# Peptides against a protein of PDB entry 5EIB, part 281

Target 1, 366 residues: chain A of PDB entry 5EIB
Amino acid sequence: VDLEPGTMDSVRSGPFGQIFRPDNFVFGQSGAGNNWAKGHYTEGAELVDSVLDVVRKESESCDCLQGFQLTHSLGGGTGSGMGTLLISKIREEYPDRIMNTFSVMPSPKVSDTVVEPYNATLSVHQLVENTDETYCIDNEALYDICFRTLKLTTPTYGDLNHLVSATMSGVTTCLRFPGQLNADLRKLAVNMVPFPRLHFFMPGFAPLTSRGSQQYRALTVPELTQQMFDSKNMMAACDPRHGRYLTVAAIFRGRMSMKEVDEQMLNVQNKNSSYFVEWIPNNVKTAVCDIPPRGLKMSATFIGNSTAIQELFKRISEQFTAMFRRKAFLHWYTGEGMDEMEFTEAESNMNDLVSEYQQYQDATAD
Target 2, 366 residues: chain A of PDB entry 5EIB as posed
Amino acid sequence: VDLEPGTMDSVRSGPFGQIFRPDNFVFGQSGAGNNWAKGHYTEGAELVDSVLDVVRKESESCDCLQGFQLTHSLGGGTGSGMGTLLISKIREEYPDRIMNTFSVMPSPKVSDTVVEPYNATLSVHQLVENTDETYSIDNEALYDICFRTLKLTTPTYGDLNHLVSATMSGVTTCLRFPGQLNADLRKLAVNMVPFPRLHFFMPGFAPLTSRGSQQYRALTVPELTQQMFDSKNMMAACDPRHGRYLTVAAIFRGRMSMKEVDEQMLNVQNKNSSYFVEWIPNNVKTAVCDIPPRGLKMSATFIGNSTAIQELFKRISEQFTAMFRRKAFLHWYTGEGMDEMEFTEAESNMNDLVSEYQQYQDATAD

## One batch from the design tools (peptide; made by RFdiffusion4, then SolubleMPNN)

Design b2_p26_1_s2 (from b2_p26_1 with A1S A12R)
Fold by OpenDDE base, seed 3:
Structure b2_p26_1_s2 (fold): chain B 366 residues (1-366), chain A 26 residues (1-26)
Amino acid sequence: as target 1 above (366 residues)
Amino acid sequence: SAAAAARRAAARAARAAAAAAAAAAA
């Protein structure tokens, strides 16, 4: 789905274009112009019914519909505005199904789009209310991984999207292969989301290795475990050491000893025990899939629900507040039928979310 | 609000009319 036609042509001409049904390509002509209000209330609202017709058709063809997965950006107008409109409409029609998102957070290091803080804040307000699970994929963190860990001097969108693709493949492993842990979207929510509003995940993937060091790296369970829990390996721009993990899932892929995995996972929890809440028993879950990802002997994917995720929301809030105080670019949104109150409500809800994470960070076992 | 919904509906209708006019002029 896009509000621009050119994206559809790129997908159709791509190596996987033939896996999608031609009638499942729904697109507009005018785009959103990086405006959330165009995506949510005007251009996107004209297209949403055509998308819902496709969603219904595909849902009816499912033997067992678990829920929905949306991949979108929060900085743009289409992914943010139309994406959150679509989430709301799907939630209204399928209230008993899981809503999962892969939400790409904007960064000034990656994009110069001035209105991204508005689009992100307005999107987070919708995601808090209408999603069950949100993977926070932060362009800030992806850029830093590409630059520092992968040693790419000038990271591209291709480099960032490679990390996103690896992570998406990792977190969906339990959905695609036989396994007991998080075998469906609802089981994932039960294991990962102790409080309904606190459903924003910090993802990570290992191994991440620069081209120059690939020949010197051993792929071992200890090294994967160490890298996966490293603060520099998080794909959300927050430091887990500044918060506490509510819940964690680790997904290992490849031929490895389950005993060695369990030993390394116990060791990393014990070494980092101060960074876990003590009042959620058995809050770390581990899965092993014998099937490695393409081109690797083994991998590990991390899913963290951490109170440190508030750092990401604080960054967006600070940028939002600086612009909104000046009413900068606000007329582009109000001209689409928005009220200034919708901005204040979105800001308030995001600040409440930050306060909720802080409350649970400071909570002790009674 | 109901007023915001009405403004949004009016904005969509105006755009649809402008797009139809542009398509008829092309």
Scores: peptide ipSAE 0.026, ipTM 0.553, DockQ to the pose 0.688
Fold by OpenDDE base, seed 2:
Structure b2_p26_1_s2 (fold): chain B 366 residues (1-366), chain A 26 residues (1-26)
Amino acid sequence: as target 1 above (366 residues)
Amino acid sequence: SAAAAARRAAARAARAAAAAAAAAAA
């Protein structure tokens, strides 16, 4: 789905374009012009019914519909505005299905789009209310990984998207292969989301490999475990050491000893016990899939529900506030029928979310 | 608010009219 035809043509002409049904390409002509309000209230609202018709058709063809997975950006107008409109509309029609998102957070390090803080804040407001689980894929973290870890002097969207693809492949492993922990979206939500609003995950991946870096260093289980818990490998720009893990899932892939995995997972929890909440029992879940990712002998994917994720939201909130106080570009949104109150409500809800994470960070076992 | 919904509806209608006008001019 896109409000621009060129994106759909790029996907269709791409190496995997043939895996999608032609009728499932739903697109507009005008784009959103990086405006959430165009995506949500105007251009996106004109297209949404056509998307819902496809969603209904595909949902009816499912033997067992678990839910929906949306991949979108929060910095643009289409992914943010239309994406959140779709989430809302799908939630209305399928209130008993899981809404999962891969939400790409904007960063000034990656994009010069000035209005991204508005689009992100307005989107987060919708995600708080209308998703069950959201993977926070932060372009800032991706950029920093590419630059600092992968030693890419000028990270490209191709480099960032490689990390996104690896992460998405990792977190969906249990959904794609039978006999795994978190084998469905609902089980994942039950294990990862102790409180309904606190459903924002920091993903991480090991090993991090650049395109063309054929140094398939055969990582060991200890090395994978250590890298997976390293803040430098988090796809969200927050330091887990500044917060506490509410829940964690670790997904190992490849031929390895389950005993060794369990030992290393216990060791990392014990070493980092101060960074876990004590009042959620059995809050770390581990899965092992014998099928490695393509090109790797083994990998580990991290899913963390950490109160440190508030750092990401604070960053966006600070950027939002700096613009909104000046009413910078606000007329682009109000011209699409938005009210200034919708901005204030979105800011408030995101700040409330930050406060909730802080409250649970500071909570002790009574 | 009902006023915001009305503004959104008006904005959509204006865009639809502009798109129709552009399509008729093309």
Scores: peptide ipSAE 0.025, ipTM 0.526, DockQ to the pose 0.692
Fold by OpenDDE base, seed 4:
Structure b2_p26_1_s2 (fold): chain B 366 residues (1-366), chain A 26 residues (1-26)
Amino acid sequence: as target 1 above (366 residues)
Amino acid sequence: SAAAAARRAAARAARAAAAAAAAAAA
């Protein structure tokens, strides 16, 4: 789905364009112009019913519908505005199904789009209420990984999207291969989400290695285990050491000893015990899949529900507040039928979410 | 365009109606 045709043409002409049914390409002509309000109330609102018709048709063809997965950006107008409209409409029609998102957070290091903090804040307000699971894929973190860890002098969208694809492949491993932990979206939610609003995940991937160093690196279970818990391997720009893990899932891929995995996972938990809440028993889950990702002998994917995710929301809130105090660019949103009150409500709800994470960070076992 | 102006007018009307409905239900 897109509000511009050019993205659909790029997907259709791509190496995997034939995987998708031609009738499932739903697109507009005018785009959202990086405006959440165009995505949510005008251009996107005109297209949403056509998307819902396709969603219904595909849902009816499912033998067992678990839920929905949306991949979108929060900095743009289409992914943010139309994406959150679509989530709301699907939630209304399928209230008993899991809503899962891969939400790409904006960064000034990656995009010069001035209004991204507005689009992100308005989107987070919707995601708090209407999703069950949200993977926070932060362009700030992706850029920093590409530049600092991968030693790419000028990171491209292609480089960032490579990390996104590796992460998405990792977190969906248990859904795609039988006999794994969290084999369905609902089991994942039950294990990962202790409180309904606290459903924002920090994904991480190991190994992260520069092209020049790949040939010299042995991949071992201890190295994977150490790297997946390293803040530099997180796809969200927050330091887990500044918060506490509510829940963790680790997904190992490749041929390895389960005993060695369990030993290393116990060691890393013990070493980092101060960064876990003590009042959630057995809050670390481990899965091992014998099938490695393409091009690697082994990998590890991390899913963290951490109170440190508040650093990401604080960054967006600070950027939002700096513009909103001056009412900068608001006329582009109000001109599409929004009120300034909706901005204040979205800011307030995101700040409440930050406060909730802080409350559970400071909570002790009774 | 006239079409874009009509969409914006419809969006404003829908928001106003939703706000009025929420206020009447409260």
Scores: peptide ipSAE 0.021, ipTM 0.505, DockQ to the pose 0.172
Fold by OpenDDE base, seed 5:
Structure b2_p26_1_s2 (fold): chain B 366 residues (1-366), chain A 26 residues (1-26)
Amino acid sequence: as target 1 above (366 residues)
Amino acid sequence: SAAAAARRAAARAARAAAAAAAAAAA
């Protein structure tokens, strides 16, 4: 789905364009112009019914519908505005199904779109209320991984999207291969989301190796385990050491010893025990899938529900507040029928979310 | 919320009218 036709043409002409049914390409002509209000209330609202018709058709064809997975950017007008409109409409029609998102967080290092803080804040407000699980894929973190870890001098969207695709493949491993931990979206929610509003995950993928170091790197269970818990490996620009893990899932892929995985996972938990909440029992889950990703002997994917995710929301909130105090570009949103109240409500709800994360960070086992 | 919904509906209608006018002028 896009409000611009050119994106659909790129997907159709791409190496995987034939995977999608032609009738499942729903697109507009005018775009959202990086405006959440255009995506949510005007341009996106004109297209949403056509998308819902496709969603219904695909849902009816499912033997067992678990839920929905949305991939969207929170910086753009389509992904943010229309994406959250779709989430709301799907939630209304399918209230008993899981709403899962891969939400790409904006960064000034990646995009010069000045209104991204508005689009992100307005989106987070919707995600807090209408999603069950949200993978926070932060363009800030992706850029930093590309630059610092992968040693790419000028990271491109292609480089970032490679990390996104690896992460998405990793976190969905248990959904795609039978007999694994978190074999369905509901089970993932039960294991990962102890509090309904605190459903924002920091993902990570290992191995991340620069081209120059590939020949010198051993792919071992200890190295994968060490890397996936490293703050520099998080796909959200948060330091887990500044917070506490509520829940963790680790998904190993490839031929490895389950015993060695369990030993290394126990060792990393013990070493980092101060960064886990003690009042959630068995809050670390591990899965091993014998099928490696393409081109690797083994990998590990990390999913963390950490109170450190508040750093991401604080960054967005600070940027939002700096713009909103100036009423900068506000007329672009109000001209689409928004009220200034919708901005203040979104800001308030995101700040409440930050406060909730902080409360659980400071909570001790009585 | 109802007032905002009415403003949104009016904004959509105004855009649709502007797009139709632009298409008729082309």
Scores: peptide ipSAE 0.026, ipTM 0.537, DockQ to the pose 0.828

Design b2_p26_1_s3 (from b2_p26_1, 10 letters changed)
Fold by OpenDDE base, seed 3:
Structure b2_p26_1_s3 (fold): chain B 366 residues (1-366), chain A 26 residues (1-26)
Amino acid sequence: as target 1 above (366 residues)
Amino acid sequence: SAAREAALAAYREARRAAEAAAAAAA
C-alpha cells in the first residue's frame, strides 16, 4: 500500500514482485507530502476503504487468521498517518486479532524531513492504543550499525533495509517454522508483553553482515549469544544497560546443539543479571530453528522488551516539544482538519508511556 | 520491596487476563 503509484511498479518489478497478488496493490495518486494528517485524515482516508476491502478478502481466505502485520515508517506521511489509520480500522473490525507492527523510527542522521517528530509522536500515540506488539526499528541505530560496525562510510537506505529484512526474518522465524515457543502472534504477545501498553520491542541481530561479506558465516553459538546481547547490535537507539529487561526472546537459526544454546543463554543472563527485572519469572525465552538464513551457517535474533526503550521515546518527545512550542509547521496539520489538542494528547500519552517504563524499572530497586 | 510486590501482582493479573483472552480467542 502506498499513497504514491511509483512505489508499486518498483515492487512489481523486483525479484519477489510476483509473490504478491496484483489486486492487492492499493495505491493513491497524490502522496502524503510527509504529513501525518494527510495520511490519516485526507489522502489516506480516501484510500483506506479500498485497503480494508483487500484486508477482508485476504482474511476470509485464511484457514486460521492469527492477526495482522504492518511494516511502516513513522517519519513519513503515508506509513505514519495512513498506516496508523489502517491499524485503527483493522482493530475496530478485528478486535480479537493480534496487531503486530514493524515501526521504523525517524532520525535526523538519516532524513532531513523537519516534521518527523510530529509524525512519530502522533503515530506512537496510535501504536500505544491499537497494537499488541511493535518492533521498534530505529533509523539512527541502523545508521550507526552501518557506519560503525559495517564500516560503511555513506550508509544508504539499501543498507538500512538489509538490516531491517534480516531482523524481520529473524523475529518471524518461530511463526514460519514448526516450534512450540512463540509459534503464533498471540503466544509471542503473552510471552513478551507483561503489561498491555508496554509492547514496544528492541530487536537485534547476529551476525551483522554486509552484502558480499562471508566473514561471519562461521560464527559459534557463544559468539552469536554475546553479539546478540551487545548494545551495538540493537536496532533501537537505546542502551539496554540504562534500563531493565522485562522480557527477552532469543531465536537461534542453524544446526547447533540445544544444550550449548541453553548453556550460553544461561551464562549471558547471569553475566547481565543486573539488566533484568528479577520479579518476572522465566522472562527469557529461547527458540532454535534448524534452518539457517540464506548465506549463513547460523544466526541469532534478539527481541527485548526493555525499560531502556524510553530513551527512544524521550528523544522523539524532546524533538516534538521543541517544534510544538514554536508552533512550527502546525498549519500543515490543522489545515487537514486536525486540532492542536490532538498533538497535546499524543505528547501526553507518550510521556505517560515513558513514566510507566520508569516505574517498572524502579520496582527492581530495593 | 513493596514496589516489587506491587509490580509482581500487576504482572500476574495482566498475565491471567492475557491467558484468558488467548483461551477465549482459540
Scores: peptide ipSAE 0.454, ipTM 0.917, DockQ to the pose 0.012
Fold by OpenDDE base, seed 1:
Structure b2_p26_1_s3 (fold): chain B 366 residues (1-366), chain A 26 residues (1-26)
Amino acid sequence: as target 1 above (366 residues)
Amino acid sequence: SAAREAALAAYREARRAAEAAAAAAA
């Protein structure tokens, strides 16, 4: 789905374009122009019914519909505005199904789109209310991983998208292979989301290795475990050491000893015990899938529900506030039928979310 | 529909083969 035809043509012409039904390519002509309001209230609203018709048709073809998975950006107009409109409409029609998102967070390091803080804030407001699980994929974190860890001098969107795809493949492993922990979206939500509004996940992937060091790196369970919990490997631009994990899931892939995995997972929890809440028992879940990812002998994927994620929202909020106080570009949104009040409501809800994370960070077992 | 199903089947098979090959090389 897109408000621009060119993206659909790119997908269709790609190496896997033929796996999608032609009728499932729903697209507009005008685009959103990086405006959330165009995505949500005008251009996107004109297209949403056509998308919902496809969603219904594909949902009816499912033997067992678990829920929906959306991949979108929060900095643009289509992914942010129309994406959140779709989430709202799907939630209304399928209130008992899980809404899962991979939400790409904007960063000034990666994009020159000045209005990204508006689009992101307006989107987060919708995601707080209408999603059950949101993987925060932060372009800032991806850029920093590419630059620092992968030693790419000029990270490209291709490099960032490679990390995204590896992470998405990792977190969906349990959904794709039978007999795993968190084998369905609902079980994942039950294990990962202790509080309904606090459903924003910090993903991570291991191994991350620069091309120059790949030949010298052993792939071992201890190294995967250590790297997976390293703050530098988080796909969200926050430091887990500045917060506390509410819940964690670790998904190992490849042929490895379950005993060794359990030992290493226990060791890393003990080493990082100060970074976990003590009042949520058994808050770390581990899965092992014997099938490695393509091109790797083994991998580990991390899913963290951490109060440190508030750093990401604070960054967006600060950027939003700096623009909104000046009413910068506000007429682009109000011209699409938005009220200035909706900006204030979105800012308020995001600040409330930050406050909720802080509350649970400071909470003790007493 | 048949072309899509064939493409999906081929994709799934190629993926499984690649995953199996990676698992065998491990």
Scores: peptide ipSAE 0.013, ipTM 0.326, DockQ to the pose 0.011
Fold by OpenDDE base, seed 5:
Structure b2_p26_1_s3 (fold): chain B 366 residues (1-366), chain A 26 residues (1-26)
Amino acid sequence: as target 1 above (366 residues)
Amino acid sequence: SAAREAALAAYREARRAAEAAAAAAA
């Protein structure tokens, strides 16, 4: 789905364009112009019914519909505005199904789009209410991984998207292979989301190795375990050492000893015990899938529900407040039928979310 | 670091060029 036709042509002409049904390409002509309100109230609102018709058709064809997975950017108008409109409409029609998102968070280090803080804040407001699970993927974190860890001098969108793809493949492993932990979206939510509003995840993937170092690196369970808990390996620009893990899932792939995995997972928890809440019993879940990802002997994917995610929301909030206080570009949104009060409501809800994370960070077992 | 800032600048430029090319192809 896109509000621009050129994106669909790019997907169709791509190496995997043929894996999608031609009738499932729904697109507009005008784009959102990086405006959430165009995506949500005007251009996106004109297209949403056509998308819902496809969603209904595909849902009816499912043997067992678990829920929906949306991949979108929160900085752009289409992914943010139309994406959240679509989430809302799907939630209304399928209130008992899981809504899962891969949400790309904007960063001023990666994009020059001045209104990204508005689009992100307005989107987060919708995601708090209408999603069950949200993987926070931060373009800043992806860039830093590419530059620092992968030793790419000039990271490209292709390099960033490769990390996104690896992460998405990793977190969906249990959904795609039988007999695993979190074998369905609902079980994932039960294991990962102790409080309904606190459903924003920090993903990570291991191994991440520079091309020059690949030949010298042994892929071992201890190294994978250590890397996936490293703050530099998080796909969200948050330091888990500044917060506490509410829940963690680790998904190992490849032929390895389950005993060794359990030992290393216990060791990393014990070593980092101060970074876990003590009042959620058995809050670390581990899965092992014998099937490695293509081109690797083994991998590990990390999913963290951490109170440190508030750093991401605080960053967005600070940027939002600095713009909104000046009423900068507000007329672009209000001109599309948006009320100025929706900005204040979105800001308030995001600040409430930050406060909730802080409350649970400071909570101790009595 | 200066190297990171230079790389970020180059990335932003490449992104803007790609976005402009996509907009021109659209």
Scores: peptide ipSAE 0.000, ipTM 0.267, DockQ to the pose 0.021; fails the geometry check
Fold by OpenDDE base, seed 2:
Structure b2_p26_1_s3 (fold): chain B 366 residues (1-366), chain A 26 residues (1-26)
Amino acid sequence: as target 1 above (366 residues)
Amino acid sequence: SAAREAALAAYREARRAAEAAAAAAA
C-alpha cells in the first residue's frame, strides 16, 4: 500500500516482486507530502476502503487468521498517517485479532524532514491505543550500527533495510517454523506484554553483518548471547542499562545445544540482574530453531520490552514540544481537517506512556 | 566525531537524492 505509485513499481520490479498478487497492490496518485493529516484524513481516507477490501479478501482466505503485521515509517505521511488509519480500521473490523507493527522511528540525525516529530507523535498516539505489539526500529540506531559496528563509512538505506529485514526475519522465526516458543502472535503478546499499553519492543540481532560482508565469523552461542544483549546491537536508540527489562524473548537459529543456550541465557540474566524487574517471574523466554538464516550457521534475535524505551519517546516528545509551542507548520495539518487538540492529546498520551514506563521501572516487589 | 558527521551528511544527501528521484519518477 502506498499513496504514491512509484513505490509499487519498485516493489513489483524488485527481486521478490512476483510473490505479491497484482490485485494486492493498492496505491494512490497524490502522495501524503510527509503530512500525517493527508495520510490519515484526506488522501489516505480516500484509499482506505480499497485497502480494506483487499484485507477482507486475504483474511477470508486464511485457514487461521492470527492477526495483522504492518510495516511502516512514522516520519512520512503515508506510513504514519495512512498506516495508523489502516490500523484503526482493521482494529474496528477485527477486534479479536492481534495487531503487530514494525514501526520505523524517525531521527533528526538521518532525516531533514522537519515535520517528522508531528508525524511520529500523532502515530505513537494511535499505536498506543490500537496495536498489541510494536517493534520499534529506530533509524538512528540502525545508522549507528552501520557506522560503528559494521564500519560502513557511508551507510545507505540499503544497509539500514538489510538490518531491518534480518531483524524481521528473526522475530518472525517462531511464526514460520512449527514447534517453537511464541508460535503465534497471541502467545508472543502474552509472553512479552505484561501491561496492555507497554507493548513497544526494542529488537536486536546477532551477528550484525552487512549485506556484502561474507565475513563468515563462526560465532559461538556465548558470543551470540553477549552480542544480543549488547546495547550497541539494539535497533532502538535507547540504552537498556538506563531502564529495566519487563520481558525478553531470545530466538536462536541454527544447530546448537539447547543446554548451552540455556546456560548462556541464565549467565547473561544473572550478570545483568539489575536491568530486569524482579516482580515479573520467568520474564525471559528462549526459543531455538534448528534452521539457520540463509548465509549464517547461527543467529540470535532479541526482543526486549524495556522501560528504557522511554528515551525514544522522550526524544520525540522534546522535538514535538519545540515545534508545537511555536505552532510551526501546524496549518499544514489543520488545513487537512485536524484539530489542534489532537496534537495536545497525542502529546499527553505519549507523556503518559513515558510516565507508565518510569512507574514500572521504579516499582519494587512488595 | 567529524567522520560521523561527514557520514551523516552523505547519508542525508543520498536520501534526498533518492526522494527526489522517487518524486521525479512519480
Scores: peptide ipSAE 0.006, ipTM 0.291, DockQ to the pose 0.021

